# Designs tried in a protein design run: peptides against a protein of PDB entry 7QUU. Part 17

Target 1, 43 residues: chain A of PDB entry 7QUU
Amino acid sequence: DAVEPSVEKEYKKIISFRDTVFEGKHQQFLVPNNVRLKFLRDR

## One batch from the design tools (peptide; made by RFdiffusion4, then SolubleMPNN)

Design b2_p13_5_s1 (from b2_p13_5, 5 letters changed)
Fold by OpenDDE base, seed 1:
Structure b2_p13_5_s1 (fold): chain B 43 residues (1-43), chain A 13 residues (1-13)
Amino acid sequence: as target 1 above (43 residues)
Amino acid sequence: VKKLLEELKKLLE
């Protein structure tokens, strides 16, 4: 199963966002609005 | 915030 290059890029962005947020690095990560995890709005 | 980050970590592990 070839992972679509688009899905791999999105996954790498999600991981980079995780690492940035957990490391306390205040890097303004432009997470695409679709990667703004729906549950971040509800809790 | 902290609880949400821990839930996010678990979803991305």
Scores: peptide ipSAE 0.030, ipTM 0.487, DockQ to the pose 0.053
Fold by OpenDDE base, seed 4:
Structure b2_p13_5_s1 (fold): chain B 43 residues (1-43), chain A 13 residues (1-13)
Amino acid sequence: as target 1 above (43 residues)
Amino acid sequence: VKKLLEELKKLLE
């Protein structure tokens, strides 16, 4: 079954977020806006 | 804080 391009894109953002968040032993970091999940965007 | 980050890590693995 082909994964929908929308689902694959959101999965890649979750992985990039994980890797950024847990990089550098939980140091404070700026999550890039392209990696931010939709629910973490200011409404 | 540390415990919450560890649980989030497991959830996103």
Scores: peptide ipSAE 0.029, ipTM 0.494, DockQ to the pose 0.043
Fold by OpenDDE base, seed 5:
Structure b2_p13_5_s1 (fold): chain B 43 residues (1-43), chain A 13 residues (1-13)
Amino acid sequence: as target 1 above (43 residues)
Amino acid sequence: VKKLLEELKKLLE
């Protein structure tokens, strides 16, 4: 199943955010309020 | 904190 390239890019950002949070790197991710994870709407 | 992190990990797997 070909994952849409937009969907794959959003998934990679979520994984990178996860890994940073778990590594205890308290980088203040200013998640722009406009990064509504579209994935949370379709579940 | 640790439990919430493990729950978030499972949601993002």
Scores: peptide ipSAE 0.031, ipTM 0.502, DockQ to the pose 0.042
Fold by OpenDDE base, seed 3:
Structure b2_p13_5_s1 (fold): chain B 43 residues (1-43), chain A 13 residues (1-13)
Amino acid sequence: as target 1 above (43 residues)
Amino acid sequence: VKKLLEELKKLLE
């Protein structure tokens, strides 16, 4: 299944966010601004 | 897209 390049880019951001959140359980929550998911602010 | 977001919510709970 060909994932649209836009959807793949969003998926990569979500994985990077997950990994940063997981690391942030052991150290201060430093989410890089480029990994910050915009849709989490619009809720 | 919607299904992927619901699977991701379950991984973040």
Scores: peptide ipSAE 0.024, ipTM 0.468, DockQ to the pose 0.056

Design b2_p13_5_s3 (from b2_p13_5, 4 letters changed)
Fold by OpenDDE base, seed 1:
Structure b2_p13_5_s3 (fold): chain B 43 residues (1-43), chain A 13 residues (1-13)
Amino acid sequence: as target 1 above (43 residues)
Amino acid sequence: VKELLEELKKEIE
């Protein structure tokens, strides 16, 4: 099962956002609202 | 916010 390159790029942004927020670095990552809503819908 | 990011951490690891 090849993860679609678009989905992998979105996961990498979420991981980078996570790591930055946990490191206490206030980098404003523009996480697309659609990605945040996908994780909230699959639960 | 921190709790949602900890849950997201566990779902992606």
Scores: peptide ipSAE 0.030, ipTM 0.506, DockQ to the pose 0.053
Fold by OpenDDE base, seed 4:
Structure b2_p13_5_s3 (fold): chain B 43 residues (1-43), chain A 13 residues (1-13)
Amino acid sequence: as target 1 above (43 residues)
Amino acid sequence: VKELLEELKKEIE
């Protein structure tokens, strides 16, 4: 089953955000306001 | 937010 390139791109952003938060690298990754994963807004 | 980060840690490790 080929993962759609849109879904793979979103998954890679979630991993990169996780790794940044857990590595204590408080680099304010300007998560582009358009990539503010809806689930991070609602919980 | 904190609980979601812990869930994402468990699901992606």
Scores: peptide ipSAE 0.026, ipTM 0.492, DockQ to the pose 0.120
Fold by OpenDDE base, seed 3:
Structure b2_p13_5_s3 (fold): chain B 43 residues (1-43), chain A 13 residues (1-13)
Amino acid sequence: as target 1 above (43 residues)
Amino acid sequence: VKELLEELKKEIE
């Protein structure tokens, strides 16, 4: 099952955000406005 | 936030 390229792109951004937060790099990860981090608030 | 990120870490590993 080919993951839609849109979903894969969102997933890669979520991983990059996670890694930035865990590395303690207080570099403001500019989450592009199109990354639905809504799932991180609803859990 | 930190707990949610640790759960995401476990779901992706």
Scores: peptide ipSAE 0.026, ipTM 0.497, DockQ to the pose 0.052
Fold by OpenDDE base, seed 5:
Structure b2_p13_5_s3 (fold): chain B 43 residues (1-43), chain A 13 residues (1-13)
Amino acid sequence: as target 1 above (43 residues)
Amino acid sequence: VKELLEELKKEIE
């Protein structure tokens, strides 16, 4: 199944945010205040 | 926030 381009974009933002928080890399990835990760709703 | 990230780490790795 091809992952929807919207879901892939949300996934890449989660991974970048995780890596930033755990690695202490202070790159402010501006996660827009409204990125409700829709793919976490279907598990 | 940190707890949710630890759960996400466990589900994705």
Scores: peptide ipSAE 0.028, ipTM 0.510, DockQ to the pose 0.051

Design b2_p13_5_s4 (from b2_p13_5, 4 letters changed)
Fold by OpenDDE base, seed 1:
Structure b2_p13_5_s4 (fold): chain B 43 residues (1-43), chain A 13 residues (1-13)
Amino acid sequence: as target 1 above (43 residues)
Amino acid sequence: VKKLLEELKELIK
């Protein structure tokens, strides 16, 4: 199944956020407003 | 929603 380009872009942000948290750059899971899964509202 | 949440959980693990 081809992942919609919008969904893929949001997944890449989540992975980047995870990696940033594991690098110790974030002390808390404060999901930045840019990592909010907008597509989860529509599905 | 539910499938995307499960896919997301697997990506965060």
Scores: peptide ipSAE 0.026, ipTM 0.482, DockQ to the pose 0.134; fails the geometry check
Fold by OpenDDE base, seed 4:
Structure b2_p13_5_s4 (fold): chain B 43 residues (1-43), chain A 13 residues (1-13)
Amino acid sequence: as target 1 above (43 residues)
Amino acid sequence: VKKLLEELKELIK
């Protein structure tokens, strides 16, 4: 089953955000602007 | 923010 390139791109952003959050437990959260998921607008 | 981090942790498990 070919994963749609849109879904793969969103998954890669979620993984990059996880890794940034995990690293950010030890460093100030510089979430790269490229990893800013559209649903992570500040609530 | 905290709730979104929990929801994201569940989605990636």
Scores: peptide ipSAE 0.024, ipTM 0.475, DockQ to the pose 0.121
Fold by OpenDDE base, seed 3:
Structure b2_p13_5_s4 (fold): chain B 43 residues (1-43), chain A 13 residues (1-13)
Amino acid sequence: as target 1 above (43 residues)
Amino acid sequence: VKKLLEELKELIK
């Protein structure tokens, strides 16, 4: 099943965000701008 | 913010 290249790109961003937030290697707020999910603007 | 991080943690687990 060929995952659409758009969906794969979004999935890779979600994984990179997870790793940045949960690996404890970065302060929970130091998400790199390239990994920052623009749609995760919950108050 | 914290609730979304927990929801994402469960979604990607």
Scores: peptide ipSAE 0.025, ipTM 0.478, DockQ to the pose 0.120
Fold by OpenDDE base, seed 5:
Structure b2_p13_5_s4 (fold): chain B 43 residues (1-43), chain A 13 residues (1-13)
Amino acid sequence: as target 1 above (43 residues)
Amino acid sequence: VKKLLEELKELIK
């Protein structure tokens, strides 16, 4: 099953966000609204 | 914030 290119792009953003947060780089990552992950339901 | 970080840990296992 080929992962849709849009879905793969969102997974890569999730991984990059994880790595940035867990590397102890407490940069206040202002995620621009255009970079918002579509699959993360705000709960 | 803490809940989102735990959800991200589980999603990327």
Scores: peptide ipSAE 0.027, ipTM 0.491, DockQ to the pose 0.053

Design b2_p13_6_s1 (from b2_p13_6, 7 letters changed)
Fold by OpenDDE base, seed 4:
Structure b2_p13_6_s1 (fold): chain B 43 residues (1-43), chain A 13 residues (1-13)
Amino acid sequence: as target 1 above (43 residues)
Amino acid sequence: SLEEEFKKFVEEI
């Protein structure tokens, strides 16, 4: 199934956010991915 | 910082 271009764009934002915010400080399991996506959209 | 903005966001949910 082709990932919708909207979902790919949001995924790239999550990865960038992970690399900038979570490197060494926050474990990825403490915050659900949908919460991270909401933060990146509403910011 | 983006980290402090995210911490505040998580405290509000």
Scores: peptide ipSAE 0.080, ipTM 0.651, DockQ to the pose 0.120
Fold by OpenDDE base, seed 1:
Structure b2_p13_6_s1 (fold): chain B 43 residues (1-43), chain A 13 residues (1-13)
Amino acid sequence: as target 1 above (43 residues)
Amino acid sequence: SLEEEFKKFVEEI
């Protein structure tokens, strides 16, 4: 079954969020976990 | 992008 384009778009956003903020796979710099958690709380 | 937003946030602290 083809995943609906809306669901695929939401999934890609969640993965990008995880990889950027928690896993740092897309980050250009190393950032402490407390700073990452502050960003998530204050945004 | 979310990466650019996070980068800006870190540059401001």
Scores: peptide ipSAE 0.085, ipTM 0.652, DockQ to the pose 0.145
Fold by OpenDDE base, seed 3:
Structure b2_p13_6_s1 (fold): chain B 43 residues (1-43), chain A 13 residues (1-13)
Amino acid sequence: as target 1 above (43 residues)
Amino acid sequence: SLEEEFKKFVEEI
């Protein structure tokens, strides 16, 4: 079944959010996991 | 951007 284009667009936003907070370019800042979780909660 | 929001948040810690 083809995923609806709307659902795929929302999924891509969720993945981009995850990768920004937990992975990729921000790993270089050595940000603790409790700080990343605080950002997710307080945003 | 979400990246810039996260950077600003980290700078405030």
Scores: peptide ipSAE 0.085, ipTM 0.652, DockQ to the pose 0.168
Fold by OpenDDE base, seed 2:
Structure b2_p13_6_s1 (fold): chain B 43 residues (1-43), chain A 13 residues (1-13)
Amino acid sequence: as target 1 above (43 residues)
Amino acid sequence: SLEEEFKKFVEEI
């Protein structure tokens, strides 16, 4: 599925934010990637 | 912030 370039940019920001702010507290398994992408798309 | 929105969204899961 082609993620729109806008959604991919926002995703990269949220992942970078997650990795910086949630270092070790919310591992990638607690929030599925599809849920993260939905949050970005519906934002 | 986008941060706070995402934190709230994660807490609701």
Scores: peptide ipSAE 0.086, ipTM 0.647, DockQ to the pose 0.192

Design b2_p13_6_s2 (from b2_p13_6, 9 letters changed)
Fold by OpenDDE base, seed 1:
Structure b2_p13_6_s2 (fold): chain B 43 residues (1-43), chain A 13 residues (1-13)
Amino acid sequence: as target 1 above (43 residues)
Amino acid sequence: SLEEETLEFVKEI
């Protein structure tokens, strides 16, 4: 099934935000307001 | 990947 262009655009923003946070690059990627990053803490 | 193990993106419903 072809991913809707709106969903693909959101996914690309999420990935770019993830990669930026991990690289320690303080680039502000605008993710959708309904998407938050949850850090998994190693317990 | 280390990124996938430590980060989860949650869409708020």
Scores: peptide ipSAE 0.032, ipTM 0.495, DockQ to the pose 0.150
Fold by OpenDDE base, seed 2:
Structure b2_p13_6_s2 (fold): chain B 43 residues (1-43), chain A 13 residues (1-13)
Amino acid sequence: as target 1 above (43 residues)
Amino acid sequence: SLEEETLEFVKEI
């Protein structure tokens, strides 16, 4: 079952966010609240 | 808040 390209793109964004913010694998980019709210509104 | 719920969801996956 091919995951829809939209869902796969969204999943990759969530994983990248997790890795950046929680795992400290990247500089803690304080993802501004406006970017988070944009991500939630584009669902 | 919706922001906290989203942060929790991102921690669980």
Scores: peptide ipSAE 0.025, ipTM 0.473, DockQ to the pose 0.050
Fold by OpenDDE base, seed 5:
Structure b2_p13_6_s2 (fold): chain B 43 residues (1-43), chain A 13 residues (1-13)
Amino acid sequence: as target 1 above (43 residues)
Amino acid sequence: SLEEETLEFVKEI
């Protein structure tokens, strides 16, 4: 199934947040709750 | 926090 462009954009934000937190880079890219919940529903 | 809840999820993926 082709991942919808909206889901891919939300996934990229979640991965960017993960990588930022794990690398200790304090650029708080707060992934909004709505982006997280949408990604979980489309998974 | 929103950060802690999001961090918990991104550890499971």
Scores: peptide ipSAE 0.033, ipTM 0.514, DockQ to the pose 0.056
Fold by OpenDDE base, seed 4:
Structure b2_p13_6_s2 (fold): chain B 43 residues (1-43), chain A 13 residues (1-13)
Amino acid sequence: as target 1 above (43 residues)
Amino acid sequence: SLEEETLEFVKEI
Protein backbone atom coordinates (compact mmCIF):
# COMPACT_ATOMS: atom_id res chain seq x y z
CA ASP B 1 0.00 0.00 0.00
CA ALA B 2 1.43 3.38 -1.04
CA VAL B 3 1.41 5.84 1.89
CA GLU B 4 -0.55 8.97 1.00
CA PRO B 5 1.68 11.90 -0.12
CA SER B 6 0.36 14.02 2.81
CA VAL B 7 1.37 11.40 5.39
CA GLU B 8 4.78 10.97 3.72
CA LYS B 9 5.41 14.76 3.96
CA GLU B 10 4.55 14.74 7.67
CA TYR B 11 6.88 11.80 8.34
CA LYS B 12 9.68 13.63 6.46
CA LYS B 13 9.11 16.69 8.69
CA ILE B 14 9.17 14.51 11.84
CA ILE B 15 12.43 12.85 10.72
CA SER B 16 13.97 16.25 9.83
CA PHE B 17 12.92 17.54 13.26
CA ARG B 18 14.50 14.47 14.90
CA ASP B 19 17.74 14.88 12.96
CA THR B 20 17.91 18.63 13.74
CA VAL B 21 16.91 18.53 17.43
CA PHE B 22 18.49 15.22 18.49
CA GLU B 23 21.50 15.06 16.09
CA GLY B 24 20.47 11.51 15.09
CA LYS B 25 21.42 10.22 18.61
CA HIS B 26 17.91 8.94 19.38
CA GLN B 27 15.99 5.88 18.19
CA GLN B 28 14.30 6.29 14.84
CA PHE B 29 10.63 7.19 15.18
CA LEU B 30 8.22 4.30 14.61
CA VAL B 31 7.83 5.22 10.97
CA PRO B 32 5.94 2.45 9.14
CA ASN B 33 8.43 0.22 7.29
CA ASN B 34 7.06 1.27 3.88
CA VAL B 35 7.57 5.01 4.64
CA ARG B 36 10.97 4.32 6.21
CA LEU B 37 12.17 2.30 3.19
CA LYS B 38 10.93 5.02 0.79
CA PHE B 39 12.69 7.73 2.84
CA LEU B 40 15.96 5.73 2.94
CA ARG B 41 15.76 5.25 -0.84
CA ASP B 42 15.27 9.01 -1.42
CA ARG B 43 18.37 9.82 0.70
CA SER A 1 14.83 13.41 29.93
CA LEU A 2 13.30 16.29 27.90
CA GLU A 3 14.62 14.52 24.80
CA GLU A 4 12.85 11.25 25.71
CA GLU A 5 9.56 13.08 26.46
CA THR A 6 9.81 14.93 23.13
CA LEU A 7 10.47 11.63 21.30
CA GLU A 8 7.45 10.00 22.98
CA PHE A 9 5.27 12.97 21.94
CA VAL A 10 6.49 12.76 18.33
CA LYS A 11 5.72 8.98 18.26
CA GLU A 12 2.09 9.80 19.20
CA ILE A 13 1.80 12.15 16.19
Scores: peptide ipSAE 0.032, ipTM 0.498, DockQ to the pose 0.095

Design b2_p13_6_s3 (from b2_p13_6, 10 letters changed)
Fold by OpenDDE base, seed 4:
Structure b2_p13_6_s3 (fold): chain B 43 residues (1-43), chain A 13 residues (1-13)
Amino acid sequence: as target 1 above (43 residues)
Amino acid sequence: SLEEEFLEFVKSI
């Protein structure tokens, strides 16, 4: 199934957010990716 | 900061 272009765009934002906010500071496994997606969509 | 905004968001869920 082709990932919808909207979902791919949101995924790229998660990766950028992860690298900016969680790099060396927070345990990435404590916050599910769907929670990070919701935050980046609602901001 | 973006980190502080995210931490407050996580506390709200």
Scores: peptide ipSAE 0.094, ipTM 0.674, DockQ to the pose 0.124
Fold by OpenDDE base, seed 1:
Structure b2_p13_6_s3 (fold): chain B 43 residues (1-43), chain A 13 residues (1-13)
Amino acid sequence: as target 1 above (43 residues)
Amino acid sequence: SLEEEFLEFVKSI
């Protein structure tokens, strides 16, 4: 399913923020952005 | 937290 462009833009901002928080505390999980978007959509 | 839920999700892949 295509995510609406507005919703995708918001999720990308959340992912970027979370990645920045995680980079300081956890090993970067090399998780593809589509998997991160799926997680945020299905939560 | 959202962080903990995401880590659990990633571990399930």
Scores: peptide ipSAE 0.104, ipTM 0.682, DockQ to the pose 0.154
Fold by OpenDDE base, seed 3:
Structure b2_p13_6_s3 (fold): chain B 43 residues (1-43), chain A 13 residues (1-13)
Amino acid sequence: as target 1 above (43 residues)
Amino acid sequence: SLEEEFLEFVKSI
């Protein structure tokens, strides 16, 4: 099933965000997943 | 960076 281009775009944003936030020496901000998803949608 | 933008966003909540 071809993932809708909109859903694929959102998924790519989520992955890029995950990699940026988790690959750093940064304290994993215990930011709730709903806040992370809001940031990715509103960006 | 995307991380800095995220940290700024979190500080705005």
Scores: peptide ipSAE 0.095, ipTM 0.674, DockQ to the pose 0.153
Fold by OpenDDE base, seed 5:
Structure b2_p13_6_s3 (fold): chain B 43 residues (1-43), chain A 13 residues (1-13)
Amino acid sequence: as target 1 above (43 residues)
Amino acid sequence: SLEEEFLEFVKSI
C-alpha cells in the first residue's frame, strides 16, 4: 500500500524530531506517533 | 529547549 504523501511527510517530521531533538534517546515505543504529530502541529 | 517543551507537553496528556 502506497503511504499517502501527507502521511509520509508527517512521518519524516516525527523521525527528524526523534533523531535530531532527542538524539535517538526517545524511541517510537516510548511516545506514540500521534502524540509527536500533535506536538509538532500545535507548536 | 524543544526537548523540554515536548516532555512538558507529554506530561500534560
Scores: peptide ipSAE 0.093, ipTM 0.669, DockQ to the pose 0.106

Design b2_p13_6_s4 (from b2_p13_6, 8 letters changed)
Fold by OpenDDE base, seed 4:
Structure b2_p13_6_s4 (fold): chain B 43 residues (1-43), chain A 13 residues (1-13)
Amino acid sequence: as target 1 above (43 residues)
Amino acid sequence: SLEEEFLKFVKEI
């Protein structure tokens, strides 16, 4: 399924935020990609 | 913000 360009843009923001916030201070909450995509679709 | 919403969502997992 092609991820809508809007959802992909928001996904990239969430990943960047996760990486910035969770790099080195907390165990990388391995939020699965499907859970991240659900969060974006449910917004 | 998107960041606050993501942090809320992560707390619910």
Scores: peptide ipSAE 0.099, ipTM 0.660, DockQ to the pose 0.216
Fold by OpenDDE base, seed 2:
Structure b2_p13_6_s4 (fold): chain B 43 residues (1-43), chain A 13 residues (1-13)
Amino acid sequence: as target 1 above (43 residues)
Amino acid sequence: SLEEEFLKFVKEI
């Protein structure tokens, strides 16, 4: 099943965000989780 | 990058 290009684009953004913001180099103590979730919502 | 966008956003709070 060919994933629609729009859906694939949004999926890639979510994965990139997870890897950068949650699992990535920025330690969770430097930025509160509510700030991370606000950034994801407002982007 | 998305990282640079996030770091800018955090600096504006």
Scores: peptide ipSAE 0.092, ipTM 0.657, DockQ to the pose 0.155
Fold by OpenDDE base, seed 5:
Structure b2_p13_6_s4 (fold): chain B 43 residues (1-43), chain A 13 residues (1-13)
Amino acid sequence: as target 1 above (43 residues)
Amino acid sequence: SLEEEFLKFVKEI
């Protein structure tokens, strides 16, 4: 499924925030990318 | 923020 460009942009911000502020404590292995994209789409 | 809401969601799963 093509991720909407708006949703992908917000996803990239959340990942950057995680990696810089939380030292990767919420890595992709804990929460799948499809779950992150669903969270953003439902908002 | 949206980031804080996502981090709350991640703590609930």
Scores: peptide ipSAE 0.101, ipTM 0.656, DockQ to the pose 0.238
Fold by OpenDDE base, seed 3:
Structure b2_p13_6_s4 (fold): chain B 43 residues (1-43), chain A 13 residues (1-13)
Amino acid sequence: as target 1 above (43 residues)
Amino acid sequence: SLEEEFLKFVKEI
């Protein structure tokens, strides 16, 4: 089944944010990886 | 935003 365009757009935003949190600009906050994983899981 | 939610979450740790 094709994912609705609205849901796909939200999913792409979540992926882009995830990649920014793990690999990008948010590394400067010195947040442990387990904390980043908790945030993504509990959301 | 997702970023604001993350920054709030990090401040509560």
Scores: peptide ipSAE 0.085, ipTM 0.654, DockQ to the pose 0.214

Design b2_p13_7_s2 (from b2_p13_7, 11 letters changed)
Fold by OpenDDE base, seed 2:
Structure b2_p13_7_s2 (fold): chain B 43 residues (1-43), chain A 13 residues (1-13)
Amino acid sequence: as target 1 above (43 residues)
Amino acid sequence: KLEEEFLEFVKSI
């Protein structure tokens, strides 16, 4: 099932926020955005 | 914590 564009936009904001938080605390993992979206959807 | 859950997920791929 394709994620609705509205829901995808919200997940992208959550990813960007978390990336900013993680950049200050951890090494940047080169994780593809589709994998990050899967993590946020399936948790 | 959510950060720890994400790091564990990234280690599993």
Scores: peptide ipSAE 0.086, ipTM 0.661, DockQ to the pose 0.106
Fold by OpenDDE base, seed 1:
Structure b2_p13_7_s2 (fold): chain B 43 residues (1-43), chain A 13 residues (1-13)
Amino acid sequence: as target 1 above (43 residues)
Amino acid sequence: KLEEEFLEFVKSI
């Protein structure tokens, strides 16, 4: 299923935030992509 | 904000 462009844009922001905040200071919680997509759907 | 909500969500799992 093609992810809607709006959901993909929010997903990219979450990833960028995670990488910026957690890259180098905390174990990257390897939040699975399905969990990230659940968060975006349930918000 | 989306980033704050995401951090709270990640802390809940």
Scores: peptide ipSAE 0.100, ipTM 0.676, DockQ to the pose 0.179
Fold by OpenDDE base, seed 4:
Structure b2_p13_7_s2 (fold): chain B 43 residues (1-43), chain A 13 residues (1-13)
Amino acid sequence: as target 1 above (43 residues)
Amino acid sequence: KLEEEFLEFVKSI
């Protein structure tokens, strides 16, 4: 199943944020608002 | 803290 290009773009932003956090780079990567909203909803 | 919990959530992805 081809992941929709929109979902893939969002996933790439999450991975980039994760990798930056693991690298100890405090760069505020723009976590997509849908991911922030999912976290707040599932909490 | 909410930020620490969010970071752990992102690590789980």
Scores: peptide ipSAE 0.098, ipTM 0.679, DockQ to the pose 0.052
Fold by OpenDDE base, seed 3:
Structure b2_p13_7_s2 (fold): chain B 43 residues (1-43), chain A 13 residues (1-13)
Amino acid sequence: as target 1 above (43 residues)
Amino acid sequence: KLEEEFLEFVKSI
């Protein structure tokens, strides 16, 4: 099933945020995706 | 740094 374009856009933001903020620190796997999305929306 | 701000945010929830 094709992922809805809105959900794909949010997922791409989570990945980009993860890769930029947690590069080299393994912490990217310790934080839930909903928490990452909340931080990006509230900033 | 953005990482420090994020870690502080995670500690606040």
Scores: peptide ipSAE 0.083, ipTM 0.666, DockQ to the pose 0.065

Design b2_p13_7_s4 (from b2_p13_7, 12 letters changed)
Fold by OpenDDE base, seed 5:
Structure b2_p13_7_s4 (fold): chain B 43 residues (1-43), chain A 13 residues (1-13)
Amino acid sequence: as target 1 above (43 residues)
Amino acid sequence: KLEKEFLEFIKSI
């Protein structure tokens, strides 16, 4: 089944957020996952 | 940049 274009766009935002915020300069333990998900939803 | 936007968001909560 093809992933809907809307859902694919949200996954691309989540991946970009992970790679920019967590894998580089900011450690994952400083911000709760619920706050991260709120940022991605409200952006 | 997404990192800067996120840091601004964290300061707003």
Scores: peptide ipSAE 0.061, ipTM 0.617, DockQ to the pose 0.126
Fold by OpenDDE base, seed 3:
Structure b2_p13_7_s4 (fold): chain B 43 residues (1-43), chain A 13 residues (1-13)
Amino acid sequence: as target 1 above (43 residues)
Amino acid sequence: KLEKEFLEFIKSI
C-alpha cells in the first residue's frame, strides 16, 4: 500500500527531527511521534 | 542546546 504523500511528508519531518535533536540512539525511541510533531509546530 | 529545550518541552506535557 502506497503511504499517502501527506503522511510520508510528516514522517520525513519526524525522522529528520529525531536524527537532529537526539545524539543518543535510546532517546529517539522513548518520545512518541505526535509529541515530536507538536514540538516542531510550536517552535 | 536544542536537545535540552526539547527535554524541557517533554517535561511540560
Scores: peptide ipSAE 0.071, ipTM 0.631, DockQ to the pose 0.062
Fold by OpenDDE base, seed 2:
Structure b2_p13_7_s4 (fold): chain B 43 residues (1-43), chain A 13 residues (1-13)
Amino acid sequence: as target 1 above (43 residues)
Amino acid sequence: KLEKEFLEFIKSI
């Protein structure tokens, strides 16, 4: 199943955010993905 | 810097 280009774009932002904020820290913040996406849009 | 900004954002929800 092809992932919609919109969903793939938002996934790439979440990964980039994780890698930038948590550089090697395995801190799985129990933060919902919608909240993470809101932070990235409002910044 | 970004980690602190994110933690402040999470506290505001």
Scores: peptide ipSAE 0.067, ipTM 0.632, DockQ to the pose 0.068
Fold by OpenDDE base, seed 4:
Structure b2_p13_7_s4 (fold): chain B 43 residues (1-43), chain A 13 residues (1-13)
Amino acid sequence: as target 1 above (43 residues)
Amino acid sequence: KLEKEFLEFIKSI
């Protein structure tokens, strides 16, 4: 199933956010992806 | 900076 281009764009934002927030940190916060996306949109 | 803002956001939900 081709991931919709909208979903791919949001996924790239989640990855970039993860890498920026957790760069050098071994702790992945058990935060749902929708919450991470909300933070990136509302910021 | 971004991590602090995120942690504050997570505390607000």
Scores: peptide ipSAE 0.069, ipTM 0.637, DockQ to the pose 0.072

Design b2_p13_8_s1 (from b2_p13_8, 7 letters changed)
Fold by OpenDDE base, seed 5:
Structure b2_p13_8_s1 (fold): chain B 43 residues (1-43), chain A 13 residues (1-13)
Amino acid sequence: as target 1 above (43 residues)
Amino acid sequence: LVEEFEKFVEELK
C-alpha cells in the first residue's frame, strides 16, 4: 500500500522533532537535558 | 519547530 503523501509528511515532522529535542542530531550547540524538558513543558 | 527551539534556548542565555 502506498503511504498517502499527507501521512508521510506528518511522520517526517515527528522524526525531526525527536531528533532535534531528544537525540540532538539537528542541534547546532550543546543543550542540557533539563533545558530540553523545560521546552517540552513550557512551549 | 527547530526555529522555535533555537529561539527558546537563546532566550535562556
Scores: peptide ipSAE 0.047, ipTM 0.515, DockQ to the pose 0.204
Fold by OpenDDE base, seed 4:
Structure b2_p13_8_s1 (fold): chain B 43 residues (1-43), chain A 13 residues (1-13)
Amino acid sequence: as target 1 above (43 residues)
Amino acid sequence: LVEEFEKFVEELK
């Protein structure tokens, strides 16, 4: 199953965002989950 | 990515 190039691009953005958030610069409690989801959707 | 997220968060405060 070839993952659609659009879905793969969105997945790579989500993983890069996750890793950025978990690497300790942005603790999960400092930014609400709705703000995080908005950033991922609007980018 | 980090800098773009930081800007986005700052614009929402």
Scores: peptide ipSAE 0.047, ipTM 0.507, DockQ to the pose 0.194
Fold by OpenDDE base, seed 3:
Formats: structure tokens, C-alpha cells, sequence
Structure b2_p13_8_s1 (fold): chain B 43 residues (1-43), chain A 13 residues (1-13)
């Protein structure tokens, strides 16, 4: 069964968010953990 | 998302 296009779009956003905040181009040495935690809370 | 996070980081410098 093909995943509905709406659900796939939301899943892609969640993955893009995870990769941006935790693993992506902004690594922990470039962006302090307090800044990451503030973004997660206040966005 | 990437651009949203990049903007948020720049606003905190």
C-alpha cells in the first residue's frame, strides 16, 4: 500500500527537522546544545 | 526547516 501523500509529506518534515537539529550541517561543535534546546522549545 | 533553524541561530549571535 502506498503511504498517503499527506503522511509522507509530514514524515519528510519530521526527518528533515531531526537531521537539522541533531545530526545535520549544524553539528554540536558549531551550534551549542543550549541553542538547539531553545529552538526545540520556542519554535 | 533548515532555513528556519539557520535564521534562529543567526538571531541568537
Amino acid sequence: as target 1 above (43 residues)
Amino acid sequence: LVEEFEKFVEELK
Scores: peptide ipSAE 0.047, ipTM 0.509, DockQ to the pose 0.183
Fold by OpenDDE base, seed 2:
Structure b2_p13_8_s1 (fold): chain B 43 residues (1-43), chain A 13 residues (1-13)
Amino acid sequence: as target 1 above (43 residues)
Amino acid sequence: LVEEFEKFVEELK
C-alpha cells in the first residue's frame, strides 16, 4: 500500500524534529539528553 | 512539534 502523501509529510516532519533535537538546536546544558530521550519515547 | 518540546521541557523544571 502506498503511504498517503499526507502521512509521509507528517513522518518527514517528525524525523526532521528528532534530528534537530539531537543536533543541538537546544544546547545540552539547557536540555539534558535524558529529557530529550524521554520526550522522544513518551510522545 | 518544537513548541510541544519546549512546553515539555518547561513542565519538567
Scores: peptide ipSAE 0.046, ipTM 0.511, DockQ to the pose 0.239; fails the geometry check

